# Designs tried in a protein design run: peptides against a protein of PDB entry 5ZKO. Part 42

Target 1, 44 residues: chain A of PDB entry 5ZKO
Amino acid sequence: SASNPRKFSEKIALQKQRQAEETAAFEEVMMDIGSTRLQAQKLR

## One batch from the design tools (peptide; made by RFdiffusion4, then SolubleMPNN)

Design b2_p16_7_s1 (from b2_p16_7, 13 letters changed)
Fold by OpenDDE base, seed 4:
Structure b2_p16_7_s1 (fold): chain B 44 residues (1-44), chain C 44 residues (1-44), chain A 16 residues (1-16)
Amino acid sequence: as target 1 above (44 residues)
Amino acid sequence: as target 1 above (44 residues)
Amino acid sequence: QEQQQQRQARLELLKL
């Protein structure tokens, strides 16, 4: 189906949003690891 | 919950996989756009 | 490169 250029721009925008969400989820995981390491240091 | 370092590494690996899947989906969108542009040029 | 990243992520997951 010949998706209009507008639909391509929409697909690109949606994909950029998903990439940003995945980056934010990665940052959350890294923050959890950092916090756990900091807690382990405080307990020593 | 004190998730073990192994569970952190697992979370990181899963997140890297998701990021790669999102990048692949972006490349597919860009390929579709490029192919459509080439087709439009051939039809002119 | 992306397929290699996915493969590496899967291999990393299997090693954990």
Scores: peptide ipSAE 0.234, ipTM 0.694, DockQ to the pose 0.078
Fold by OpenDDE base, seed 5:
Structure b2_p16_7_s1 (fold): chain B 44 residues (1-44), chain C 44 residues (1-44), chain A 16 residues (1-16)
Amino acid sequence: as target 1 above (44 residues)
Amino acid sequence: as target 1 above (44 residues)
Amino acid sequence: QEQQQQRQARLELLKL
């Protein structure tokens, strides 16, 4: 099939969005862990 | 809930796996685009 | 590929 630069750019952009969403999900996990750790430290 | 370091480590590992899978999916997209570009160049 | 990614994730976890 003929190269469609617009479709390629869209595919790249969608994949970059997914990578950013996975990074945000990782940050959320780390926030939850950090909060739990801080709470445990305050109770000691 | 009490801190469970093993569960935290598991949660982190699963999230890192997802990030790696998204990276691999990006590499596949770029390979497809690169292959298409090379084919188009050979036909010119 | 997935198995290699899992191994890398485990190695990264050991560095944390």
Scores: peptide ipSAE 0.228, ipTM 0.692, DockQ to the pose 0.064
Fold by OpenDDE base, seed 1:
Structure b2_p16_7_s1 (fold): chain B 44 residues (1-44), chain C 44 residues (1-44), chain A 16 residues (1-16)
Amino acid sequence: as target 1 above (44 residues)
Amino acid sequence: as target 1 above (44 residues)
Amino acid sequence: QEQQQQRQARLELLKL
């Protein structure tokens, strides 16, 4: 089948979106950890 | 609740795994595109 | 290589 460049670009764009979403989820985890550490330090 | 460093490390490790899986999925997409392009070139 | 490094990093992080 003719290389559907539109379908390829769509597939790449979808994967880039997923990678961005996973990065955002990682940043949220790191923020939660940082906040917890800061709170623990304030209690000492 | 006491900072459960084990739970934090587990959460980070899980997110890193997800990022790796999304990277692998992206590499598969790129391989498929590359293979399709190579096949199209061979047919010319 | 990157996948192996990520698996090792994950295992190391779980030991912390």
Scores: peptide ipSAE 0.226, ipTM 0.686, DockQ to the pose 0.073; fails the geometry check
Fold by OpenDDE base, seed 2:
Structure b2_p16_7_s1 (fold): chain B 44 residues (1-44), chain C 44 residues (1-44), chain A 16 residues (1-16)
Amino acid sequence: as target 1 above (44 residues)
Amino acid sequence: as target 1 above (44 residues)
Amino acid sequence: QEQQQQRQARLELLKL
């Protein structure tokens, strides 16, 4: 099966996109935690 | 809402697991490409 | 091995 180099590039690109989306989701979680901590500090 | 620090730790842990699963999936894609390249070289 | 390390890291983080 001649795996077309274009198909490899597409697989790599899609996987890089998923990694970036997971990184963005992690950053969102960290922002949520940071915001909650800031709110808790303002209430003290 | 007292967001329990335990819930934040859980969210972070789950997100780190997802990132790691995506990394493993990327490594699998790269292995597949490497194997295919090696096969193509053997046929030349 | 990496999956086991990830599970351990998750467990350690949950102990914090």
Scores: peptide ipSAE 0.220, ipTM 0.686, DockQ to the pose 0.065

Design b2_p16_7_s2 (from b2_p16_7, 12 letters changed)
Fold by OpenDDE base, seed 1:
Structure b2_p16_7_s2 (fold): chain B 44 residues (1-44), chain C 44 residues (1-44), chain A 16 residues (1-16)
Amino acid sequence: as target 1 above (44 residues)
Amino acid sequence: as target 1 above (44 residues)
Amino acid sequence: QEEQEQRRARLELLRL
C-alpha cells in the first residue's frame, strides 16, 4: 500500500487529541478529589 | 456527599487504564508508520 | 522506565 504520509499525520493528530482529552478528564478527577478533601477538612 | 475514597481511586484507575490504552494505540500507529517506511525503503 | 513510573504514579494516586 502506498505511503500516505497525510493519513499517518492525521492518525497521529487524532491520537494526540484523544490523549489530551484523557489528560483533561484525569485533571478533572483530580480536582474533584482535591475539592472533596478540602471540603472534608473544613468540616473537621 | 460522603468522601468515598474508594470511588475516587476507582475513577483514577479507570482513567489511567484509558490513558494506557490510548498510549498503546499511539505506539501501534507509530509502528505502522515505521514499518511502512522500512518497506518503502526496501523497495527503493 | 516510563511504564514503571506510570505504575508507581497510579499506585500513589490510589493511595490518595
Scores: peptide ipSAE 0.220, ipTM 0.679, DockQ to the pose 0.081; fails the geometry check
Fold by OpenDDE base, seed 3:
Structure b2_p16_7_s2 (fold): chain B 44 residues (1-44), chain C 44 residues (1-44), chain A 16 residues (1-16)
Amino acid sequence: as target 1 above (44 residues)
Amino acid sequence: as target 1 above (44 residues)
Amino acid sequence: QEEQEQRRARLELLRL
């Protein structure tokens, strides 16, 4: 039952990728909110 | 084109939930690594 | 930049 550091490294790298994708999705949501606010401000 | 703060709040809440799930998945990966290291240490 | 950081993190983790 060798510690497969390579397999752990792959799991961590994959998880970091997923976290970055979730961060990007969050930023997109915040951009949509910001854009909507800015548009509403311009119409006043 | 009303700012639907309710819809924005729902999107943010959903994204926060996803981030929490990804964090939990990361912690599980780290627990597996830690457990494997501890087991390897006990077998020495 | 994030993809580059992930790639660097992967390389760093393989070095451990």
Scores: peptide ipSAE 0.221, ipTM 0.676, DockQ to the pose 0.062
Fold by OpenDDE base, seed 5:
Structure b2_p16_7_s2 (fold): chain B 44 residues (1-44), chain C 44 residues (1-44), chain A 16 residues (1-16)
Amino acid sequence: as target 1 above (44 residues)
Amino acid sequence: as target 1 above (44 residues)
Amino acid sequence: QEEQEQRRARLELLRL
């Protein structure tokens, strides 16, 4: 069966989406940490 | 409770690991596609 | 950066 390049393209697209989601999750974690630090500084 | 910076650093480290794993998975998909194309060309 | 990377990935996919 011809390796369906369409299926490969779908796999790549899904993988790129996952990478973007992981980057967004990282940015969210960093923002949460930044906000927590700012709050802690305001309480000092 | 002092926001445990240790726990934040663990979260960041885990997220960085995920990003690296997703990148490796993408590279694997691209290698598989490249290999399949090379095989298809050899069969022509 | 993310949107540009997604678009580049889509274009790369079309080239494949």
Scores: peptide ipSAE 0.229, ipTM 0.685, DockQ to the pose 0.077; fails the geometry check
Fold by OpenDDE base, seed 2:
Structure b2_p16_7_s2 (fold): chain B 44 residues (1-44), chain C 44 residues (1-44), chain A 16 residues (1-16)
Amino acid sequence: as target 1 above (44 residues)
Amino acid sequence: as target 1 above (44 residues)
Amino acid sequence: QEEQEQRRARLELLRL
């Protein structure tokens, strides 16, 4: 079945969105670590 | 609460794994598109 | 910026 090019474009767009969301989640984790590390350094 | 460095490393590792899985899923989508395009070209 | 990249990705996909 010729999967409609629109369906491919939609699949890729959704996958790119998911990757961006995962990147944002990673940045949030790193920000939390950074803030916690900074707090820990200030308390030393 | 001093979140244990182990917990941070675990969070980062899990997030990196998730990003790798999302990348693999993207590559699969692109492979499917590529194969379908190749099939369509052969049938033209 | 990410939303712009997603939008650009959609437009690029229309060229496939």
Scores: peptide ipSAE 0.221, ipTM 0.679, DockQ to the pose 0.068; fails the geometry check

Design b2_p16_7_s3 (from b2_p16_7, 13 letters changed)
Fold by OpenDDE base, seed 4:
Structure b2_p16_7_s3 (fold): chain B 44 residues (1-44), chain C 44 residues (1-44), chain A 16 residues (1-16)
Amino acid sequence: as target 1 above (44 residues)
Amino acid sequence: as target 1 above (44 residues)
Amino acid sequence: QEQQKQRQARLELLKL
């Protein structure tokens, strides 16, 4: 179905949101790993 | 729970896969939009 | 090209 041009901006915006959410999730994973390493160092 | 360092590489790898999938989905959206615009031009 | 690099990076990380 020819998605209306009016919906193109919405499709792009939605996809940009998903990319931002995945970036935030990556940063959270990296912080979790970093925090775990820091905790392990403090327990030594 | 202190996720074992052994699972850090796996967590990072999984997150990189998700980022890749979202990038591919974005490219698909852009191709769909581009194709729709090209079709609309051909129908004029 | 970027997708291929990411797949390779994932495989490398799983081997660590």
Scores: peptide ipSAE 0.235, ipTM 0.692, DockQ to the pose 0.075
Fold by OpenDDE base, seed 1:
Structure b2_p16_7_s3 (fold): chain B 44 residues (1-44), chain C 44 residues (1-44), chain A 16 residues (1-16)
Amino acid sequence: as target 1 above (44 residues)
Amino acid sequence: as target 1 above (44 residues)
Amino acid sequence: QEQQKQRQARLELLKL
């Protein structure tokens, strides 16, 4: 079937969005860990 | 609450897995696009 | 290669 370049671009865009969302979730996890470590250090 | 380093490591590991799964899904999309392009070229 | 490294990193991190 004819290469639907629009459908390909849409698939790529969706995957890039998912990758960005997973990166943002990772950054949130790392921020939480960093904040917890900083709090623990302040209590010593 | 005590830095549960095991819980932090678990969170990081889960997030790395998600990133890997999204990368694999992206590679699959790119392979499908590449295969479609190659097929279209062979038909010319 | 990066996928394999990420899987290995996950496994190592779960051992901590």
Scores: peptide ipSAE 0.237, ipTM 0.690, DockQ to the pose 0.080; fails the geometry check
Fold by OpenDDE base, seed 2:
Structure b2_p16_7_s3 (fold): chain B 44 residues (1-44), chain C 44 residues (1-44), chain A 16 residues (1-16)
Amino acid sequence: as target 1 above (44 residues)
Amino acid sequence: as target 1 above (44 residues)
Amino acid sequence: QEQQKQRQARLELLKL
């Protein structure tokens, strides 16, 4: 099966996109934690 | 809402797992490409 | 091996 180099590039690009989306989701989780900590500090 | 620190640790842990799974999926894609390239070189 | 390390790291983080 002639795996078209274009198909490899597409697979790599899609996987890089997923990695970036997971990184963004992690940053969102960390932001949520940070906001919650800040709120808790303001209540003390 | 007392966001239990345990829930934050859980969220972080789950997100780190997802990142690791996406990394493994990327490595699998790269391995597949590498194998295909090696096969193509053997046919030349 | 890396997947096992990540799983272990997750388990350790859940113990915090």
Scores: peptide ipSAE 0.226, ipTM 0.688, DockQ to the pose 0.069
Fold by OpenDDE base, seed 5:
Structure b2_p16_7_s3 (fold): chain B 44 residues (1-44), chain C 44 residues (1-44), chain A 16 residues (1-16)
Amino acid sequence: as target 1 above (44 residues)
Amino acid sequence: as target 1 above (44 residues)
Amino acid sequence: QEQQKQRQARLELLKL
């Protein structure tokens, strides 16, 4: 099939969005862990 | 709930795995695009 | 190669 630059660009953009969403999910995990650690430290 | 370091490490590991899977999916997309581009160039 | 990197990363993170 003929190259469709628009479709390729869309595919790249969608994949970059997924990578960003996974990064944000990682940051949320780290925030939760950090908050838990801080709370535990305050209770000591 | 009490901090569970093992559960935290597991949560981090699972999230890093997801990030790596998204990276691999991106590499596959780029490979497909690159292959298509190379084929189009060979036909010119 | 990527699958091996994923496995190694997972094992490393579980040791933290």
Scores: peptide ipSAE 0.230, ipTM 0.693, DockQ to the pose 0.069

Design b2_p16_7_s4 (from b2_p16_7, 13 letters changed)
Fold by OpenDDE base, seed 4:
Structure b2_p16_7_s4 (fold): chain B 44 residues (1-44), chain C 44 residues (1-44), chain A 16 residues (1-16)
Amino acid sequence: as target 1 above (44 residues)
Amino acid sequence: as target 1 above (44 residues)
Amino acid sequence: QEQQQQRQARLELLRL
């Protein structure tokens, strides 16, 4: 099943995907911070 | 609310925690592989 | 030790 990969390679691949997704989510947060800082500078 | 941190620092901290949890889950998978390899060597 | 360092880093980041 998609939720229970038997092969270690499949488990590793899924875990690497999750790590990449979490990295992308972090980059989104950092982009929001950057955008907010830029907007604050424009308002000064 | 715990699900909607307002501060960027809180958002970043939560995201870093998720990344650490995903890293720990990866280490668990790698430990299982290592243990399986060691067991296979003992059976040879 | 690594888990303690991660918790400390999180607490420090929450203070920013």
Scores: peptide ipSAE 0.217, ipTM 0.679, DockQ to the pose 0.053; fails the geometry check
Fold by OpenDDE base, seed 5:
Structure b2_p16_7_s4 (fold): chain B 44 residues (1-44), chain C 44 residues (1-44), chain A 16 residues (1-16)
Amino acid sequence: as target 1 above (44 residues)
Amino acid sequence: as target 1 above (44 residues)
Amino acid sequence: QEQQQQRQARLELLRL
């Protein structure tokens, strides 16, 4: 069947979105850890 | 509740795994597109 | 494949 470039572009766009979402989730985890560390320092 | 650094390390490790999986999925999509393009060129 | 990625992620964590 004819390679549908529209379907390829859609696949790429969706995959880029997933990568961005995973990056944002990583940044959130790191922010949580950083906040915890800061709080622990304030309590000392 | 006490910030469990073990849980933070676990969260980071899991998130890095997800990022690697999403990267691999992207590379697979690009390989599929590349193969299709090559096939289309051979048919011309 | 997933197991290899998990091992790599763990090694990366040890470098942080």
Scores: peptide ipSAE 0.234, ipTM 0.694, DockQ to the pose 0.079
Fold by OpenDDE base, seed 2:
Structure b2_p16_7_s4 (fold): chain B 44 residues (1-44), chain C 44 residues (1-44), chain A 16 residues (1-16)
Amino acid sequence: as target 1 above (44 residues)
Amino acid sequence: as target 1 above (44 residues)
Amino acid sequence: QEQQQQRQARLELLRL
């Protein structure tokens, strides 16, 4: 596997970054859903 | 576009799965670090 | 166990 972080601190940091990116992606999905619902309500 | 709650539920479910997989990957990293530290302590 | 709970939660969410 191409990315072998040498230090444990680097492994932890990279994994925390991934978790943060996945959280941000989830928030984006929720915002899109919220916006779509709001638009649908305005059209009714 | 018709509000497809099922499609939103699917998006949410997929994102929750990703977050879960990232959590499991983090736990694996922490276990590996813990095992390595324990081994290093035994060798001192 | 956590992965199974998450699969179950996903399946439950898809039933809504």
Scores: peptide ipSAE 0.228, ipTM 0.692, DockQ to the pose 0.066
Fold by OpenDDE base, seed 3:
Structure b2_p16_7_s4 (fold): chain B 44 residues (1-44), chain C 44 residues (1-44), chain A 16 residues (1-16)
Amino acid sequence: as target 1 above (44 residues)
Amino acid sequence: as target 1 above (44 residues)
Amino acid sequence: QEQQQQRQARLELLRL
């Protein structure tokens, strides 16, 4: 059976999207932590 | 409220695990594609 | 290699 480059490219694209979503979720966690630290500093 | 470094470290650790799982899933996709290409080459 | 580094980083963070 011939390779289906379209199907392969779709699988790669979907996985790259998931990686980007997990990176964005990580950045949100770090932003939350950073904001909490900044707030704690302002109260001191 | 004092920062909770344990809770922050737990959040970061969970997110790093998710990133690792997504990376493993990407590697599996690439391995599947590579194996399919190799099989197609063997049949030619 | 990157997955191993991520696991190690996770273990280090859980010790904090």
Scores: peptide ipSAE 0.243, ipTM 0.696, DockQ to the pose 0.081

Design b2_p16_8_s1 (from b2_p16_8, 11 letters changed)
Fold by OpenDDE base, seed 3:
Structure b2_p16_8_s1 (fold): chain B 44 residues (1-44), chain C 44 residues (1-44), chain A 16 residues (1-16)
Amino acid sequence: as target 1 above (44 residues)
Amino acid sequence: as target 1 above (44 residues)
Amino acid sequence: SLEQRRRALEVARLLR
């Protein structure tokens, strides 16, 4: 098959989006943990 | 709610696994693109 | 990215 730059670019872009979504999900988890820790400190 | 270190650790570990899986999928896409390009060069 | 860095700093602030 000939090179398909459009399809390759679309595959790369889609995968980068998925990586960004997983990173955002990780950051959300970390924020929840951090917020919980901060709240626990304030209650002491 | 009290801090739940076990549950937080599990959430972090799961999310790190997902990030690694998405990275591996990205690398697979890049390998396929690279292989296609190399094959195209050999056919010239 | 700048956005990723901003979010990372926010997380770091919350973890202190």
Scores: peptide ipSAE 0.195, ipTM 0.657, DockQ to the pose 0.048
Fold by OpenDDE base, seed 1:
Structure b2_p16_8_s1 (fold): chain B 44 residues (1-44), chain C 44 residues (1-44), chain A 16 residues (1-16)
Amino acid sequence: as target 1 above (44 residues)
Amino acid sequence: as target 1 above (44 residues)
Amino acid sequence: SLEQRRRALEVARLLR
């Protein structure tokens, strides 16, 4: 592609943002699992 | 959440899939940059 | 980053 180097940098930045958002969503799921497990342990 | 452990595993699998898709998209961008750079070098 | 590591440790603590 004859895409401007500036456009490549923008695409890379956007992809890094998406990766961070997906990581945050994964962490939220993991925290929900963890909180549920912690609650179950406290109730024993 | 009282979410079934099976639902957690499904959520984790979905998030891993999304992360893989975003990685593939990033690799595509990087390959496009690489090909453009290679073409520019060949034209010199 | 330090923030990423902190969050990972928090998740690990909750899963322990």
Scores: peptide ipSAE 0.185, ipTM 0.656, DockQ to the pose 0.056
Fold by OpenDDE base, seed 2:
Structure b2_p16_8_s1 (fold): chain B 44 residues (1-44), chain C 44 residues (1-44), chain A 16 residues (1-16)
Amino acid sequence: as target 1 above (44 residues)
Amino acid sequence: as target 1 above (44 residues)
Amino acid sequence: SLEQRRRALEVARLLR
C-alpha cells in the first residue's frame, strides 16, 4: 500500500505510460497489417 | 510483415491480451489507492 | 474519451 500521495501519483503515471506503450505497440501491429493489405491490393 | 491472416489475428490477440493485463494492473493500483483512502478516512 | 475515439478511427483507417 502506498503511504504517500507522491507514491500514488508515481504509480499512476507509470501505469499510464505502460498503457500508452502497449497502445503504441498495438497501433504498430495494425499499421503493419494495413501496409500488408495495401501491398496485397496493389498486386491485384 | 505478416504474410497470413492467421498471423494477423494472433498478433492482434496477443496485443489485446497485453492491453488487458496492463489495464488490470492499473485497476489494481487504483484499488490500492482507494483502500488506502478509505483507511485514512476511517482514521479521521 | 477523445483519445479512444482517435484510436478507433485510426484502426478503422488502417483496416480500410
Scores: peptide ipSAE 0.204, ipTM 0.665, DockQ to the pose 0.055; fails the geometry check
Fold by OpenDDE base, seed 5:
Structure b2_p16_8_s1 (fold): chain B 44 residues (1-44), chain C 44 residues (1-44), chain A 16 residues (1-16)
Amino acid sequence: as target 1 above (44 residues)
Amino acid sequence: as target 1 above (44 residues)
Amino acid sequence: SLEQRRRALEVARLLR
């Protein structure tokens, strides 16, 4: 296929977006765990 | 909800797997771009 | 980035 720098740039950008979304989902899981631990400490 | 460390561990593991899959997909995109560039150079 | 660092510190705070 003919080299299309625009299409490659778009593919990279979309893939970076997916990586950021998965990172955000991981951070959400960690925050939920952290909040649960904090709540458990407060109830002691 | 009662703290369930097993469920949290499972959530973390699954999310890490998703991040690894997205990283692999990014590497595939970069390899395709690299191969295309190399082919274009050989045809000059 | 500063934003990445801020988010990481927030997670670390909650886990203490």
Scores: peptide ipSAE 0.179, ipTM 0.649, DockQ to the pose 0.047

Design b2_p16_8_s2 (from b2_p16_8, 12 letters changed)
Fold by OpenDDE base, seed 1:
Structure b2_p16_8_s2 (fold): chain B 44 residues (1-44), chain C 44 residues (1-44), chain A 16 residues (1-16)
Amino acid sequence: as target 1 above (44 residues)
Amino acid sequence: as target 1 above (44 residues)
Amino acid sequence: DLEARQRRLEVLRLLR
């Protein structure tokens, strides 16, 4: 599409937001993993 | 949540899929930008 | 860095 420069900047901004949200979700998964491992180690 | 190892792997797999989809969407945006720039250069 | 994060996840998966 002959997207206007304004439309490009909007698409890039939206994509950066999505990537930030996915990054936060990744960090949550990693925290759960780390916590569970730590708990399992405390039981040994 | 006391997620079992299976639940961790499922969460990781889902997160990898989302990140791949977001990467593909980013590449599409960049392709559109590049194509539009190339078209504009051909008109000069 | 997304690639570094993906690598860390993979390593953590292999260690379990």
Scores: peptide ipSAE 0.199, ipTM 0.622, DockQ to the pose 0.093; fails the geometry check
Fold by OpenDDE base, seed 5:
Structure b2_p16_8_s2 (fold): chain B 44 residues (1-44), chain C 44 residues (1-44), chain A 16 residues (1-16)
Amino acid sequence: as target 1 above (44 residues)
Amino acid sequence: as target 1 above (44 residues)
Amino acid sequence: DLEARQRRLEVLRLLR
Protein backbone atom coordinates (compact mmCIF):
# COMPACT_ATOMS: atom_id res chain seq x y z
CA SER B 1 0.00 0.00 0.00
CA ALA B 2 1.23 3.49 -0.90
CA SER B 3 3.39 4.61 2.01
CA ASN B 4 1.42 7.63 3.20
CA PRO B 5 4.08 10.31 3.84
CA ARG B 6 1.31 12.17 5.68
CA LYS B 7 0.91 9.21 8.06
CA PHE B 8 4.63 9.10 8.72
CA SER B 9 4.80 12.85 9.39
CA GLU B 10 1.87 12.55 11.81
CA LYS B 11 3.53 9.62 13.60
CA ILE B 12 6.80 11.55 13.88
CA ALA B 13 5.03 14.64 15.21
CA LEU B 14 3.12 12.58 17.80
CA GLN B 15 6.27 10.76 18.86
CA LYS B 16 8.21 14.02 19.27
CA GLN B 17 5.38 15.36 21.44
CA ARG B 18 5.41 12.23 23.63
CA GLN B 19 9.18 12.39 24.02
CA ALA B 20 8.95 16.05 25.03
CA GLU B 21 6.24 15.25 27.60
CA GLU B 22 8.29 12.37 29.03
CA THR B 23 11.35 14.64 29.21
CA ALA B 24 9.37 17.33 31.03
CA ALA B 25 8.02 14.76 33.50
CA PHE B 26 11.55 13.49 34.17
CA GLU B 27 12.83 17.03 34.76
CA GLU B 28 9.95 17.69 37.17
CA VAL B 29 10.76 14.55 39.19
CA MET B 30 14.44 15.50 39.32
CA MET B 31 13.54 19.03 40.42
CA ASP B 32 11.36 17.63 43.21
CA ILE B 33 14.23 15.43 44.41
CA GLY B 34 16.56 18.43 44.35
CA SER B 35 14.09 20.61 46.24
CA THR B 36 13.57 17.92 48.87
CA ARG B 37 17.31 17.60 49.38
CA LEU B 38 17.68 21.37 49.66
CA GLN B 39 14.87 21.54 52.22
CA ALA B 40 16.42 18.72 54.25
CA GLN B 41 19.75 20.58 54.29
CA LYS B 42 18.07 23.80 55.47
CA LEU B 43 16.45 21.93 58.36
CA ARG B 44 19.81 20.57 59.61
CA SER C 1 4.70 14.36 54.29
CA ALA C 2 8.07 12.60 54.67
CA SER C 3 9.76 12.71 51.27
CA ASN C 4 9.92 9.00 50.49
CA PRO C 5 13.31 8.45 48.80
CA ARG C 6 11.88 5.07 47.76
CA LYS C 7 9.07 6.87 45.95
CA PHE C 8 11.53 9.08 44.09
CA SER C 9 13.66 6.11 43.02
CA GLU C 10 10.53 4.32 41.80
CA LYS C 11 9.43 7.42 39.86
CA ILE C 12 12.85 7.73 38.24
CA ALA C 13 12.90 4.04 37.30
CA LEU C 14 9.41 4.24 35.77
CA GLN C 15 10.30 7.41 33.88
CA LYS C 16 13.47 5.84 32.45
CA GLN C 17 11.41 2.86 31.30
CA ARG C 18 8.82 5.10 29.62
CA GLN C 19 11.51 7.11 27.89
CA ALA C 20 13.16 3.93 26.60
CA GLU C 21 9.82 2.69 25.25
CA GLU C 22 9.16 6.03 23.54
CA THR C 23 12.65 5.98 22.02
CA ALA C 24 12.15 2.44 20.71
CA ALA C 25 8.81 3.45 19.18
CA PHE C 26 10.47 6.44 17.49
CA GLU C 27 13.25 4.26 16.08
CA GLU C 28 10.67 1.82 14.71
CA VAL C 29 8.84 4.66 12.92
CA MET C 30 12.12 5.95 11.49
CA MET C 31 13.06 2.45 10.32
CA ASP C 32 9.69 2.13 8.56
CA ILE C 33 10.24 5.47 6.83
CA GLY C 34 13.76 4.44 5.84
CA SER C 35 12.55 1.12 4.43
CA THR C 36 9.81 2.86 2.46
CA ARG C 37 12.30 5.33 1.04
CA LEU C 38 14.66 2.53 0.06
CA GLN C 39 11.84 0.62 -1.64
CA ALA C 40 10.77 3.74 -3.53
CA GLN C 41 14.34 4.25 -4.74
CA LYS C 42 14.57 0.64 -5.94
CA LEU C 43 11.40 1.09 -7.99
CA ARG C 44 12.78 4.15 -9.83
CA ASP A 1 19.26 15.08 23.90
CA LEU A 2 17.45 13.56 26.87
CA GLU A 3 20.47 11.57 28.03
CA ALA A 4 22.57 14.74 28.18
CA ARG A 5 19.81 16.51 30.13
CA GLN A 6 19.50 13.60 32.55
CA ARG A 7 23.26 13.57 33.12
CA ARG A 8 23.30 17.32 33.81
CA LEU A 9 20.40 17.07 36.26
CA GLU A 10 22.06 14.16 38.05
CA VAL A 11 25.32 16.09 38.41
CA LEU A 12 23.46 19.15 39.73
CA ARG A 13 21.65 16.92 42.24
CA LEU A 14 24.94 15.48 43.49
CA LEU A 15 26.45 18.97 43.89
CA ARG A 16 23.61 20.15 46.13
Scores: peptide ipSAE 0.180, ipTM 0.619, DockQ to the pose 0.068
Fold by OpenDDE base, seed 2:
Structure b2_p16_8_s2 (fold): chain B 44 residues (1-44), chain C 44 residues (1-44), chain A 16 residues (1-16)
Amino acid sequence: as target 1 above (44 residues)
Amino acid sequence: as target 1 above (44 residues)
Amino acid sequence: DLEARQRRLEVLRLLR
């Protein structure tokens, strides 16, 4: 592979960013579920 | 939110898939680093 | 860890 240590570091940094974004998106979904569930419970 | 339990399940399933894909991509990067490192060590 | 995240979110929900 023509990739040097700097290129590997860049790949790792980009992958960490992507995983953080996916985590944030998951947390948003779960918070929406939690909010909806709480609202539904208040209406019962 | 107009989302029902089925829609939440779908969101969770899609998010799990995305996270699995990101994990696989990370593992591929790490394997490439490992392979390159092993090759470099063999050449020393 | 997805399960750990779900648990943290549930705890935060209970504290809110």
Scores: peptide ipSAE 0.165, ipTM 0.618, DockQ to the pose 0.061
Fold by OpenDDE base, seed 3:
Structure b2_p16_8_s2 (fold): chain B 44 residues (1-44), chain C 44 residues (1-44), chain A 16 residues (1-16)
Amino acid sequence: as target 1 above (44 residues)
Amino acid sequence: as target 1 above (44 residues)
Amino acid sequence: DLEARQRRLEVLRLLR
């Protein structure tokens, strides 16, 4: 059906947005880990 | 701090769960695309 | 990239 390509593109776009949000969440976790390690090293 | 490793492990566990959900959503999109292509081929 | 993030998470798990 001619509407299927549009529906697929919408689903792919939504999935890309989710992946971007979870990438940002991952980067935040990594930043927190890095900052904590740096702080711990400064106190030694 | 002794609580930081726990907090990091909790954050990583949460991120792994979200990533599993993203993977499942991606697989669902790909399954829908595959099923539609198969149906379109059967009608030709 | 999903696979790259998965690999990084696994490395972090192993290093804890």
Scores: peptide ipSAE 0.201, ipTM 0.620, DockQ to the pose 0.123

